# Ledger of designs, part 144: peptides against a protein of PDB entry 6EJA

Target 1, 276 residues: chain A of PDB entry 6EJA
Amino acid sequence: VEYMPANPVRIAFVLVVHGRASRQLQRMFKAIYHKDHFYYIHVDKRSNYLHRQVLQVSRQYSNVRVTPWRMATIWGGASLLSTYLQSMRDLLEMTDWPWDFFINLSAADYPIRTNDQLVAFLSRYRDMNFLKSHGRDNARFIRKQGLDRLFLECDAHMWRLGDRRIPEGIAVDGGSDWFLLNRRFVEYVTFSTDDLVTKMKQFYSYTLLPAESFFHTVLENSPHCDTMVDNNLRITNWNRKLGCKCQYKHIVDWCGCSPNDFKPQDFHRFQQTARP

## One batch from the design tools (peptide; made by RFdiffusion4, then SolubleMPNN)

Design b2_p23_5_s1 (from b2_p23_5, 9 letters changed)
Fold by OpenDDE base, seed 3:
Structure b2_p23_5_s1 (fold): chain B 276 residues (1-276), chain A 23 residues (1-23)
Amino acid sequence: as target 1 above (276 residues)
Amino acid sequence: FFARQGSSGGAGYLVDEEKLEAP
């Protein structure tokens, strides 16, 4: 017997998409679409074809909207965080969309559980935030992430300007930039004027891959710190030997790694149960 | 609940969890 919550959570899916993979996006969208959820789609400013396709979808479904603003972001760009923050603000201002959870997705993501399972799980843990930490030495993480370096996004490039210090009194954390955040925490991030949120927004505006640590750091240093679950409910096929090729040198004086495609032999990994 | 496939270098929204200092 599947658990059916009395008050099921409603999800705001924020899709950040780029390129020309319209068919892939359509397949993914159909797989995650439900009438009780909300879909807010940001299409990269340079992806006009995809934008047209997404607009067509948004006209067909009342619970699908496209951001009226579009950013041109790059790999590791600070503007990606801006995209999320602005989308969060937009979603909070949409009073006709009573969502409970924020989930970010890309066209490369695909659901491996049913909607009912997802809703049941999140309804049970509606007061929690799901962020995956790196699980490594923090000092090593800072170095590898370049958090102790100052970056400036300009002209489709992340310029490494020099060294910087981590703000005192802040416990920096991070890991995956894919997460599930409850509305309460999103409200805090969006509207709080406290020193933490203000300083972190400023700090991360000069950060490489800011979304991988901004929300972790803010959450863990906030009054909501006890709501963190070290699980982002995602499976990613990491193979550093294959994915780490410094393929982003044209964007930044930093090497990045990309996940790899799942193979049929990896199917067993999808059988894992998500839990706090 | 979600699986992420591999990503290649692109124009945007390609974010990876691993970073290395450029040699």
Scores: peptide ipSAE 0.277, ipTM 0.659, DockQ to the pose 0.328; fails the geometry check
Fold by OpenDDE base, seed 2:
Structure b2_p23_5_s1 (fold): chain B 276 residues (1-276), chain A 23 residues (1-23)
Amino acid sequence: as target 1 above (276 residues)
Amino acid sequence: FFARQGSSGGAGYLVDEEKLEAP
């Protein structure tokens, strides 16, 4: 019997979508939709067809909204972090949406647990933030991510301008750019005027793949550091041999890796997931 | 709770230092 919490958490799902895969998005949306949650959808500025489809969905459900602003994001672009930060601010300003958790998703994601299971779990750990770290040598991570390099997003390209120093006194961390954040931490990131948040927003505005490191770094150096759980509650099929091909050199002055599609042989992995 | 499929043009990837000097 699934435990039913007395005060179930309500989730703000932030969907960042692009392209023309409206059918796929619709299927995913139906899979995660619940009347008690909130859905805030950002459609890439260049994806007008998808935007029209998403607008139609938002008109059918009162708990679904589309960002009135749209960014043209590129792979690895700093603008992705801007997208999340602006969406967080918007969600906090929506006083009629009392959400407890922030969860980002894309059209490539799909739920592998029921809503009841998710809500029960998050209700039990409502004071925690779920971010997955790289689990490797930090110095190597910095080098691999190019965190010691200055990047500029311009003309749909991430230009490497030169070297830079990591701010002193900051413990840099990172890993997955898919996470679950509680409202309290999102409020801190959005409205804090302390030196940490201010400097990190500036630093990561010139960072490649900033969402893979910004929230980790801010959290771990903040007064909320004790709320971190090193688990993002996601399953991603990483095969670096197949996924690391410098396939984005035409977009960024760096080399990146992509996850791979799951195959039927990987089905057992969905059943062997452990909860923190 | 969520599974992510691969993508050639999406976000949520990592940089590989082993490919930095590759053409």
Scores: peptide ipSAE 0.314, ipTM 0.732, DockQ to the pose 0.529; fails the geometry check
Fold by OpenDDE base, seed 1:
Structure b2_p23_5_s1 (fold): chain B 276 residues (1-276), chain A 23 residues (1-23)
Amino acid sequence: as target 1 above (276 residues)
Amino acid sequence: FFARQGSSGGAGYLVDEEKLEAP
């Protein structure tokens, strides 16, 4: 029997999707759909077929909306952060959607726990933000991420323009670009006019893979710093030998790695218990 | 609570912390 919270959290699921895998998205959507949650879906500007399919879904459910704006995002592009930031603003302006947590997902994600388990867990830790850090040497992280390099997104490419300095007095961190953020922190990121948020938004607008570091860095340097949990509640099949092939060199002036598909022999990993 | 499958490229995919500088 799962713990039943008296005031269960309501989740805003932000789905960033592209391509033509409508059936896959539909299956994932059905797996995570609940009447008490909210679903805000951004479809890549270039994915018109998928957009039409998603619009059909949004017309069937009152708690499903599609972004009226659409960005042409690329792997590693700064525009992905813009997508999240704009979606956050939109969600905060939707006064009829009283969500408590922001969770980003793609069509490649799938739930491995029940909705009740997720809600129970987040209700217990409703004041926390879940971001997974790299857990290694920070200087190495900065170098490998290219945070000390200036990038410009233009013509569907991330151009490396040169070197730059990391802002002084800022504790830079990062890791996974998949996270769970509470509404309070999202409000801070969206509406704060303090020097931290302002400078970081500017800094990360010229950053490669900004979503892997922006929210970590802002959170850890903010008044909300004590709310960080070094866990994004995700399982990802990382195999660097197989996933690091510089497969995005045609898109970005940098090399990155991607996770791999789970195999049947990896099934035991899904049996792990939830942890904070 | 969520499992992430492999990336086929494009927007919205998880990236490893290990990056290599482009030549």
Scores: peptide ipSAE 0.300, ipTM 0.692, DockQ to the pose 0.397; fails the geometry check
Fold by OpenDDE base, seed 5:
Structure b2_p23_5_s1 (fold): chain B 276 residues (1-276), chain A 23 residues (1-23)
Amino acid sequence: as target 1 above (276 residues)
Amino acid sequence: FFARQGSSGGAGYLVDEEKLEAP
């Protein structure tokens, strides 16, 4: 029996999807759908088939909406951060959707806990933000992430234009681009006009894989810094020998590592996961 | 609370931990 909070949090799920995996998305959606939550879906501009399918779903559920705008995002593209920032603004302007948490997902994600468990947990920690840091040497992280390099997204490519300096006085951090953010922090990111948010938005608009670092960096340097939990409540199968093949060099002037699929033999890892 | 599979569905919306400078 799961704890039932008196004031359960309501979640805005932001789904960023692309390709033709409609069936996969449908399965994931059904697994996470609940009447008390909200679902805001962005479909890549190039994925028209998927967009049509998602629109059909949105017409069937009042708590499911599709972004009227669509971006053509690429792996590592700065436009992904733009997608999140715009979706955050949209969600804050939807006064009829009283959400408490922002959770981003893709069609490759799947819940491994029940909705009740998720809601109970987030209701207990409703004032916290869940971002997973890289857990490595920060200087090495900066170098490997290419944060000291200037990138431009253009014509479905991330062009490396040259070197740049990390802003002074900013503690840069990052890790996973999958997170759980409370509404208060999202409001800050969306509407704050302070130098931190303004400069970071500009800085990360020319950054490779900006979502892996933007929210971490903004949070840790903000008045909300004490709300960070170094855990994104996700399990990812990292096997660098299999996932680091510079497979995105045709898209970005950089090399990246991707996680691998879980196998049935990895099932025990899900069972052994503890909450923070 | 969520598990993420490897890259699927094409370019974009992928999670990577490490980046290397292209040779």
Scores: peptide ipSAE 0.297, ipTM 0.690, DockQ to the pose 0.351; fails the geometry check

Design b2_p23_5_s2 (from b2_p23_5, 9 letters changed)
Fold by OpenDDE base, seed 1:
Structure b2_p23_5_s2 (fold): chain B 276 residues (1-276), chain A 23 residues (1-23)
Amino acid sequence: as target 1 above (276 residues)
Amino acid sequence: FFAAQGDAGGSGYLVDEDKLEPE
């Protein structure tokens, strides 16, 4: 018998979506939808068709809302972090939505466990934050991510302006930009006026791929550092040989990788995974 | 719990040689 929590956590799913894959999004949405959770959907400013489709869905469900603001996000852009931060603020200001966890998803994501399993797990670890670190040489990570470089997002491009120094006394970390954050930490990130949060928001506003490092860095240097779990509860089909083609050079003055789509031959990975 | 598209090791790299170091 599966563990049944006495006070089950409620999840704010933040969906950042773009393009025209409305059917794919609909399938994913149906797979993750539950009446006890909340769904806050940001549609890229340029994706008007998808926006119309999502608005129609939001009108059908009281626990589904669409961001009234829309950003034009690009791969690696600082605006993605802004999207998450603004979404967090919005969600905290929605007093009628008592969510406990923040989970970000894209239209390409899909659940591989049941809602009950997810809720049971998060209810057991409701005081923890789930972020996956790179797990390698941190200096190498900094170099690869360009964290020691200054970037400016302008005209749908990430311009590399020059070199910069990482603030002293800050332990930089990062990895996956997919995470599960508890409400308490989100409140801290959103409303804290301490030096850490203030400096990191400024620092990461000029950072490439900021969502892959901002929350890790803030958490690990914050009073909430003991809540870090090096697990984002995600499975990715990552093959650098296939996904690292410097395909984003036209968008950013840097190189980046993309994960690959799962294929039927990869199905065994879903069944054999030891991680939740 | 989710199949997601993202790299836990970071998506950025400076040069093409970095693609030779798969996780």
Scores: peptide ipSAE 0.177, ipTM 0.731, DockQ to the pose 0.336
Fold by OpenDDE base, seed 4:
Structure b2_p23_5_s2 (fold): chain B 276 residues (1-276), chain A 23 residues (1-23)
Amino acid sequence: as target 1 above (276 residues)
Amino acid sequence: FFAAQGDAGGSGYLVDEDKLEPE
């Protein structure tokens, strides 16, 4: 018997999309759409065709909105974090959207569980934040991610400017840039004026792949640290041998990896065998 | 709950100029 929560959580899905994958996005959107949730879509500034398509969708559904601002994001760019932070602020200012969880998605993502299962799970753990850590040596993570390096996003490039120090007293962590955050923590990140949030926003504005580390680091060093669950409820088709080719060197003064694409047949497999 | 494209272990690794092999 599936657990039916008395007060089911409502989810703000933040979709960060780019390119011309309109059909893919449409399929994904249909798969995740529910009348009780909210969908806030950011379309890359360069993706005008996609933006027009998404606008059409947003006009058809009252719980779908498109960001009035658009950023030109690059792989590993600090602007991606800015996109999330601004979207969080926007969502908190939307008083007519009483969402409980923030979930980020791309056009390439796809649900492997039902909405009811997701809602039931999050309703049970509504006070928790779901972030997946790297689970390895933290010093190595810092080095690999270039967290001890200063980066500047400019002219569609992440420029490595030099070395920097990790702020004292901060335990840096990170892993996946896909997460599920409760409203309370999002409020904290958005409106807190404490030293932690202030310093971390500044620090990560000059950070490569900031979304992979910012929320982890802020959460773990915050009064909300006890709410962390080391699970982002995502499955990735990751093969480093295939995905780590330093393919982003033309965009960033660093090397990065990409996961492998899922095929439609893979989804059926994961729906049956994947853990939450 | 979702199939996503993200590396839980971190997507970054050192460039060749740092004389460290990609992991």
Scores: peptide ipSAE 0.208, ipTM 0.747, DockQ to the pose 0.382; fails the geometry check
Fold by OpenDDE base, seed 5:
Structure b2_p23_5_s2 (fold): chain B 276 residues (1-276), chain A 23 residues (1-23)
Amino acid sequence: as target 1 above (276 residues)
Amino acid sequence: FFAAQGDAGGSGYLVDEDKLEPE
């Protein structure tokens, strides 16, 4: 039994899924499902089988919806950010879903804490935004991420068109593309017409791996900058030797790393970690 | 709170000799 807050936060889980891993998604969904939360699922435009399965689930639960629009996303594509931004707008326009936090997930994610623990924690820190930064040399991060390069997503490929300048006066940051954002910040990102949001949306529409940097950069340069917590409340199985093989060069004019699958042998780390 | 290993995520690097370890 966990502490029950008087005014518990309600979470909008945004699931961006693709492929044919319906069983995996179903298991994950069952693990995170709660009647008090909301689930908004985007299925890749090319994943029709998965889409049919997800639609069936959405018809069974009133707090589960599927995006009526679907994008064909690729690894590192700018369209992933577009997916998140559009989903944020949709969620804000759903007046019947009073959510307090935005949490993005994939079909491969899995909870390692209880719902009560998550809700208790977020209820205590309801005014904060949880983004994990790279924690290294920022100039090196910019170079490695190709933030100083112009990319165009077209025909399921990220084309590197040339060099570009990072906008002046902007402190660029980034790291994990998994985050927890409060409704207030999501509202700001969605509806603000200030120069920061407008410029960054334009900038990141031509950016590789935009979700790893957009929200960090916008938050840190915004009036909400004091709400940042350098923690995304995630455990990721990063193994550079195994995960960095430039395996995406066939779809992106760049190299990238991906996290590795967790194995049963890794379970002890979930139990021993003190990190929420 | 979550074990993250989603295929949607990743980290960029220019060449194999300069790999990025984001997390």
Scores: peptide ipSAE 0.172, ipTM 0.722, DockQ to the pose 0.429; fails the geometry check
Fold by OpenDDE base, seed 2:
Structure b2_p23_5_s2 (fold): chain B 276 residues (1-276), chain A 23 residues (1-23)
Amino acid sequence: as target 1 above (276 residues)
Amino acid sequence: FFAAQGDAGGSGYLVDEDKLEPE
């Protein structure tokens, strides 16, 4: 049920974008833009055209900023996690941006609910973190994700160096790399000096697809574990039969899957879903 | 709330046979 919250949450949208699809990004941005939220945009280091376009947008809105640093990321690269972690630190250091939630998006994402609905929902559950787990056999997940393998990102490639062990006492989890995190948990991840955060940052710096597992694992093993909701509030057109073609073997020493594009006939799925 | 490009089941797999796993 939608209601008007007395103290509505403010959202930091972190957009990680690449390529030349400036029109698509502009449409998406307009769809999610609100004066009460904050937008922090990272443009891939190789996407100079897009960077110029995004800079123009940031100059038009006071609540839109572009990362002064830029990373060259690859599919499955450990650098993607570094991008998120650095953006989190930046956002926490921006004292003039009092955000309550961290939401990551790509240029291909699009809202399927209104801003009012999103704000109402998150305001009601402002103390929760929204991460979607794989929901299957965890040992199998570890093997499939290559979490027991050591990877090195170098020269636009994820090199598999050998085997490694999962740290003792850590319950590894993961699933989707799209999530909604509250400020308190982001503060913990960013500034905690405990053994969990320290070891996991090190561990995941040599991990394939780290964003699909890092935040899940840290949250579930942290003092904040009771704040987890197994829902990332996303809809993805996922068909493994079509999307798993080992299409990334040229850039990673592993196989990976991709979601499929939505088609007009898929619109009914947005209407039928009970998930917010 | 968002249509996104991501899998809740994880994107990685070792061999092509994993593409036959249930969605």
Scores: peptide ipSAE 0.199, ipTM 0.743, DockQ to the pose 0.332

Design b2_p23_5_s3 (from b2_p23_5, 10 letters changed)
Fold by OpenDDE base, seed 4:
Structure b2_p23_5_s3 (fold): chain B 276 residues (1-276), chain A 23 residues (1-23)
Amino acid sequence: as target 1 above (276 residues)
Amino acid sequence: FFARQGDAGGAGHLVPEDKLEAE
């Protein structure tokens, strides 16, 4: 018997989408849509066709909205963090949307559990934040992520400008840029004027792949540090042999990797019950 | 709860500078 919480959490799904994957997005949207949740969709500034399609969808559902602002985001760009931060602010200002959790998704994501299971789980752990850490040596992580390098996003490129220092007294962490954050932490990130949040926003505005590290770092150094769960509740098909081809060198002055598509042979991974 | 496949919106892992210089 699936536990039904007395006060089920409501989720703000933030969808960051681009390109022409309208059909894929539609399928994913249908799979995750529920009347009790909220959907805030950002369409890349360059994806006008997709934007028109998404606008049509938003008009059909009262709990679906599209960002009135649009950013041109690139792989690894600092603007992606800006997108999330602005969307968080927007969502907090939407007083008619009483959401409890922030979940970011893309058109390449797909639910592998039911809505009821997700809601039940998050309702049980409503005070927690779900961020997946890299699970490796932190110094190595810093080097590989280029956190000790200064980057500037300009003209659809991430320019490496030089070296920089990690702020003193800050324990840097990171991993996946896909996470589940509770409203309280989002409020903290959005409205706090403390030195931590202020400095980290500045620091990560010049960071490559900032969403992979910003929220981790802020959380772990904040008064909310005890709310971290090292699990983003995602399954990602990582095959470094296939996905690490430095394919983004034309966009970023750094080499990166991408997840791979799931194959039928990977189906067993979706059936795993050992972790949410 | 969610599965992700392929490249989506700028997510990735970095390979350090030594590979940039080698290419």
Scores: peptide ipSAE 0.271, ipTM 0.703, DockQ to the pose 0.614; fails the geometry check
Fold by OpenDDE base, seed 2:
Structure b2_p23_5_s3 (fold): chain B 276 residues (1-276), chain A 23 residues (1-23)
Amino acid sequence: as target 1 above (276 residues)
Amino acid sequence: FFARQGDAGGAGHLVPEDKLEAE
């Protein structure tokens, strides 16, 4: 049941975008825009056209900002985590933006619920963090993710350098790299000087697809572990029948697979999902 | 609350929600 919260949460949307799909981004932005939320947009360093378009948008709205720094990221690159971590720091330093939740989005995302529904839900669960785990055998996950392998991002490639060990005493987890994090946990990740956060930042700087595991692992091993909800509130189209094509072997020394586009016949999935 | 499409553009500049397989 939807209700009007007495103290509605305010959301910091972090958009990581690249390419030339300005029209798509504009449509998505209009769909998620609300005056009470905040939008922080990172445009890939190589996407100058898109950057110009996004700058125009930011000039029209006081609650829209573009990162003054830009990273050249690649699929699976460790630099994506750096992008998120830096954006989190920036958002925490923006004292004029009192946000309660961090939500990452790309130009390929689209809202399937209303803003009121989202705000109502998050206001009810404002103390929780929403991360989706892989739901499989953890040892298998580690192997498949290559977490026991050392990677180096260099020259637009993720180089596999060799084997490494998982740090002792750490329970590694992961799954989706799309999540919703509350401000308190983001503050912890950003400013904590404890051994967990320090070691994990170092470890994941040499990790393939680090955003799929870093926040899960840090949260579950932190004093905030009881705030985890195994749900990222997203729907992704995985067609298992098509198998994995290892689409990114030219970029990474590993087999990576991307989700598929939704088709009209998939519309029923949006109606049948129990996820908000 | 959000639906994610696949990477149709093939640019591969950003990390999408993904699965990995060991070689």
Scores: peptide ipSAE 0.244, ipTM 0.634, DockQ to the pose 0.287
Fold by OpenDDE base, seed 1:
Structure b2_p23_5_s3 (fold): chain B 276 residues (1-276), chain A 23 residues (1-23)
Amino acid sequence: as target 1 above (276 residues)
Amino acid sequence: FFARQGDAGGAGHLVPEDKLEAE
């Protein structure tokens, strides 16, 4: 018998979507939809067709809302962090949505466990934050991520302006930009006026792929540091030989990688995974 | 609990700039 929590957590799913893949999004949405959760959907400013489709869905469900603001997000853009931060603020201001966890998803994500399993797990670990670190040399990570470089998002491009120093006394970390954050930490990130949060928001506003490092860094240097779990509860098909083609050089003054589609030969990864 | 595949905006890892210059 599966563990049934006495006080099951409620999840705010933040969906950041773009393009025209409405059918794919619909399938994913149906797979993750539950009446006890909340769905806050940001549609890229340029994706008007998708926005119309998502609005139609939001009108059908009381626990589905669409951001009234829309950003033109680019791969690696600092604006993605702004999107998350604003979404977090919005969600905290929605007093009628008593969510316990923040989970970000895209149209490329799909659940591989049941809702009951997810809720049971998060209910057991409701005081934890789930972020996946790079698990390698930190200096190498800084170099590869360009954290010691200054970037400016302008005209749908991430311009590299020059070198910068990482603030002293800050332990920089990062990895995946997909995570599960508890409400308490989200409140801290959103409303804290301490030096850490203030400086990091400023620092990461000029950072490439800021969501891959901002929350890790803030958490690990905050009073909430003991809540860190090095697991984002995701399976991503990373094949750097296939996914690292510098395909975003037209958008950012850097070279990046993307995950690959799962193929039939990858099916064993779903069955043999040791982590949730 | 979730699987991710394909390219989604705003996600990825970086390689050093020297690799960019070499391309």
Scores: peptide ipSAE 0.251, ipTM 0.693, DockQ to the pose 0.602
Fold by OpenDDE base, seed 5:
Structure b2_p23_5_s3 (fold): chain B 276 residues (1-276), chain A 23 residues (1-23)
Amino acid sequence: as target 1 above (276 residues)
Amino acid sequence: FFARQGDAGGAGHLVPEDKLEAE
């Protein structure tokens, strides 16, 4: 039995999914589903089979909705950030869904703690935003991420057009594109008309893997900067030798790598970690 | 609270093409 807070937070889970992995998504969904939370699912425009399956699920649960708009997203594409930003706006406009936290997930995510544990933790830290930074030299991060390069998403490809300057006076940061954001910060990102938000939205619309850096950068340069926690509450199986083979060169004018699948041999890490 | 695997959602680490072999 976990501690039950007096005013438990309610979570908006935003699922960005694609492909045909309906069974995997179903398993993940069942693992994270709770009646007190909200689930907003974006299915890639090209994934019609998956879309049909997700629509069926949404009809069965009142707290599950599917985006009426669908984007054709690619790995590393700027459109992924657009997807998150639009979903945030939608969620804020849903007055019947009083959510407190925004959590993004994919079909490749899986919970390793109970809902009660998650809710208890977030209820304790309801005023915080959870973003994991890269933990490296920032200049190196900028170079590796290609933040000083201009990219254009077009025809399912991220075209590198040339060099660009990072806006002056902005402390750029980033790391994981998986995060937990409180409603207040999401409201700021969605509705603020200040120069920071406006400039960063423009800047990151031409950025490779923008979700890995946009929210970090906006948060750290915003009036909400003191709410950042350098932890996204995720465990990722990284092995550079296995996962960094420039797998996405066919769709991005840059070399990137992705996390590796967990194997039974990795299970001990889930049990031994003290990190939430 | 969550385990992440694979490349779903566009997550990744980027390296310039000319420096990929050096890492």
Scores: peptide ipSAE 0.228, ipTM 0.683, DockQ to the pose 0.518

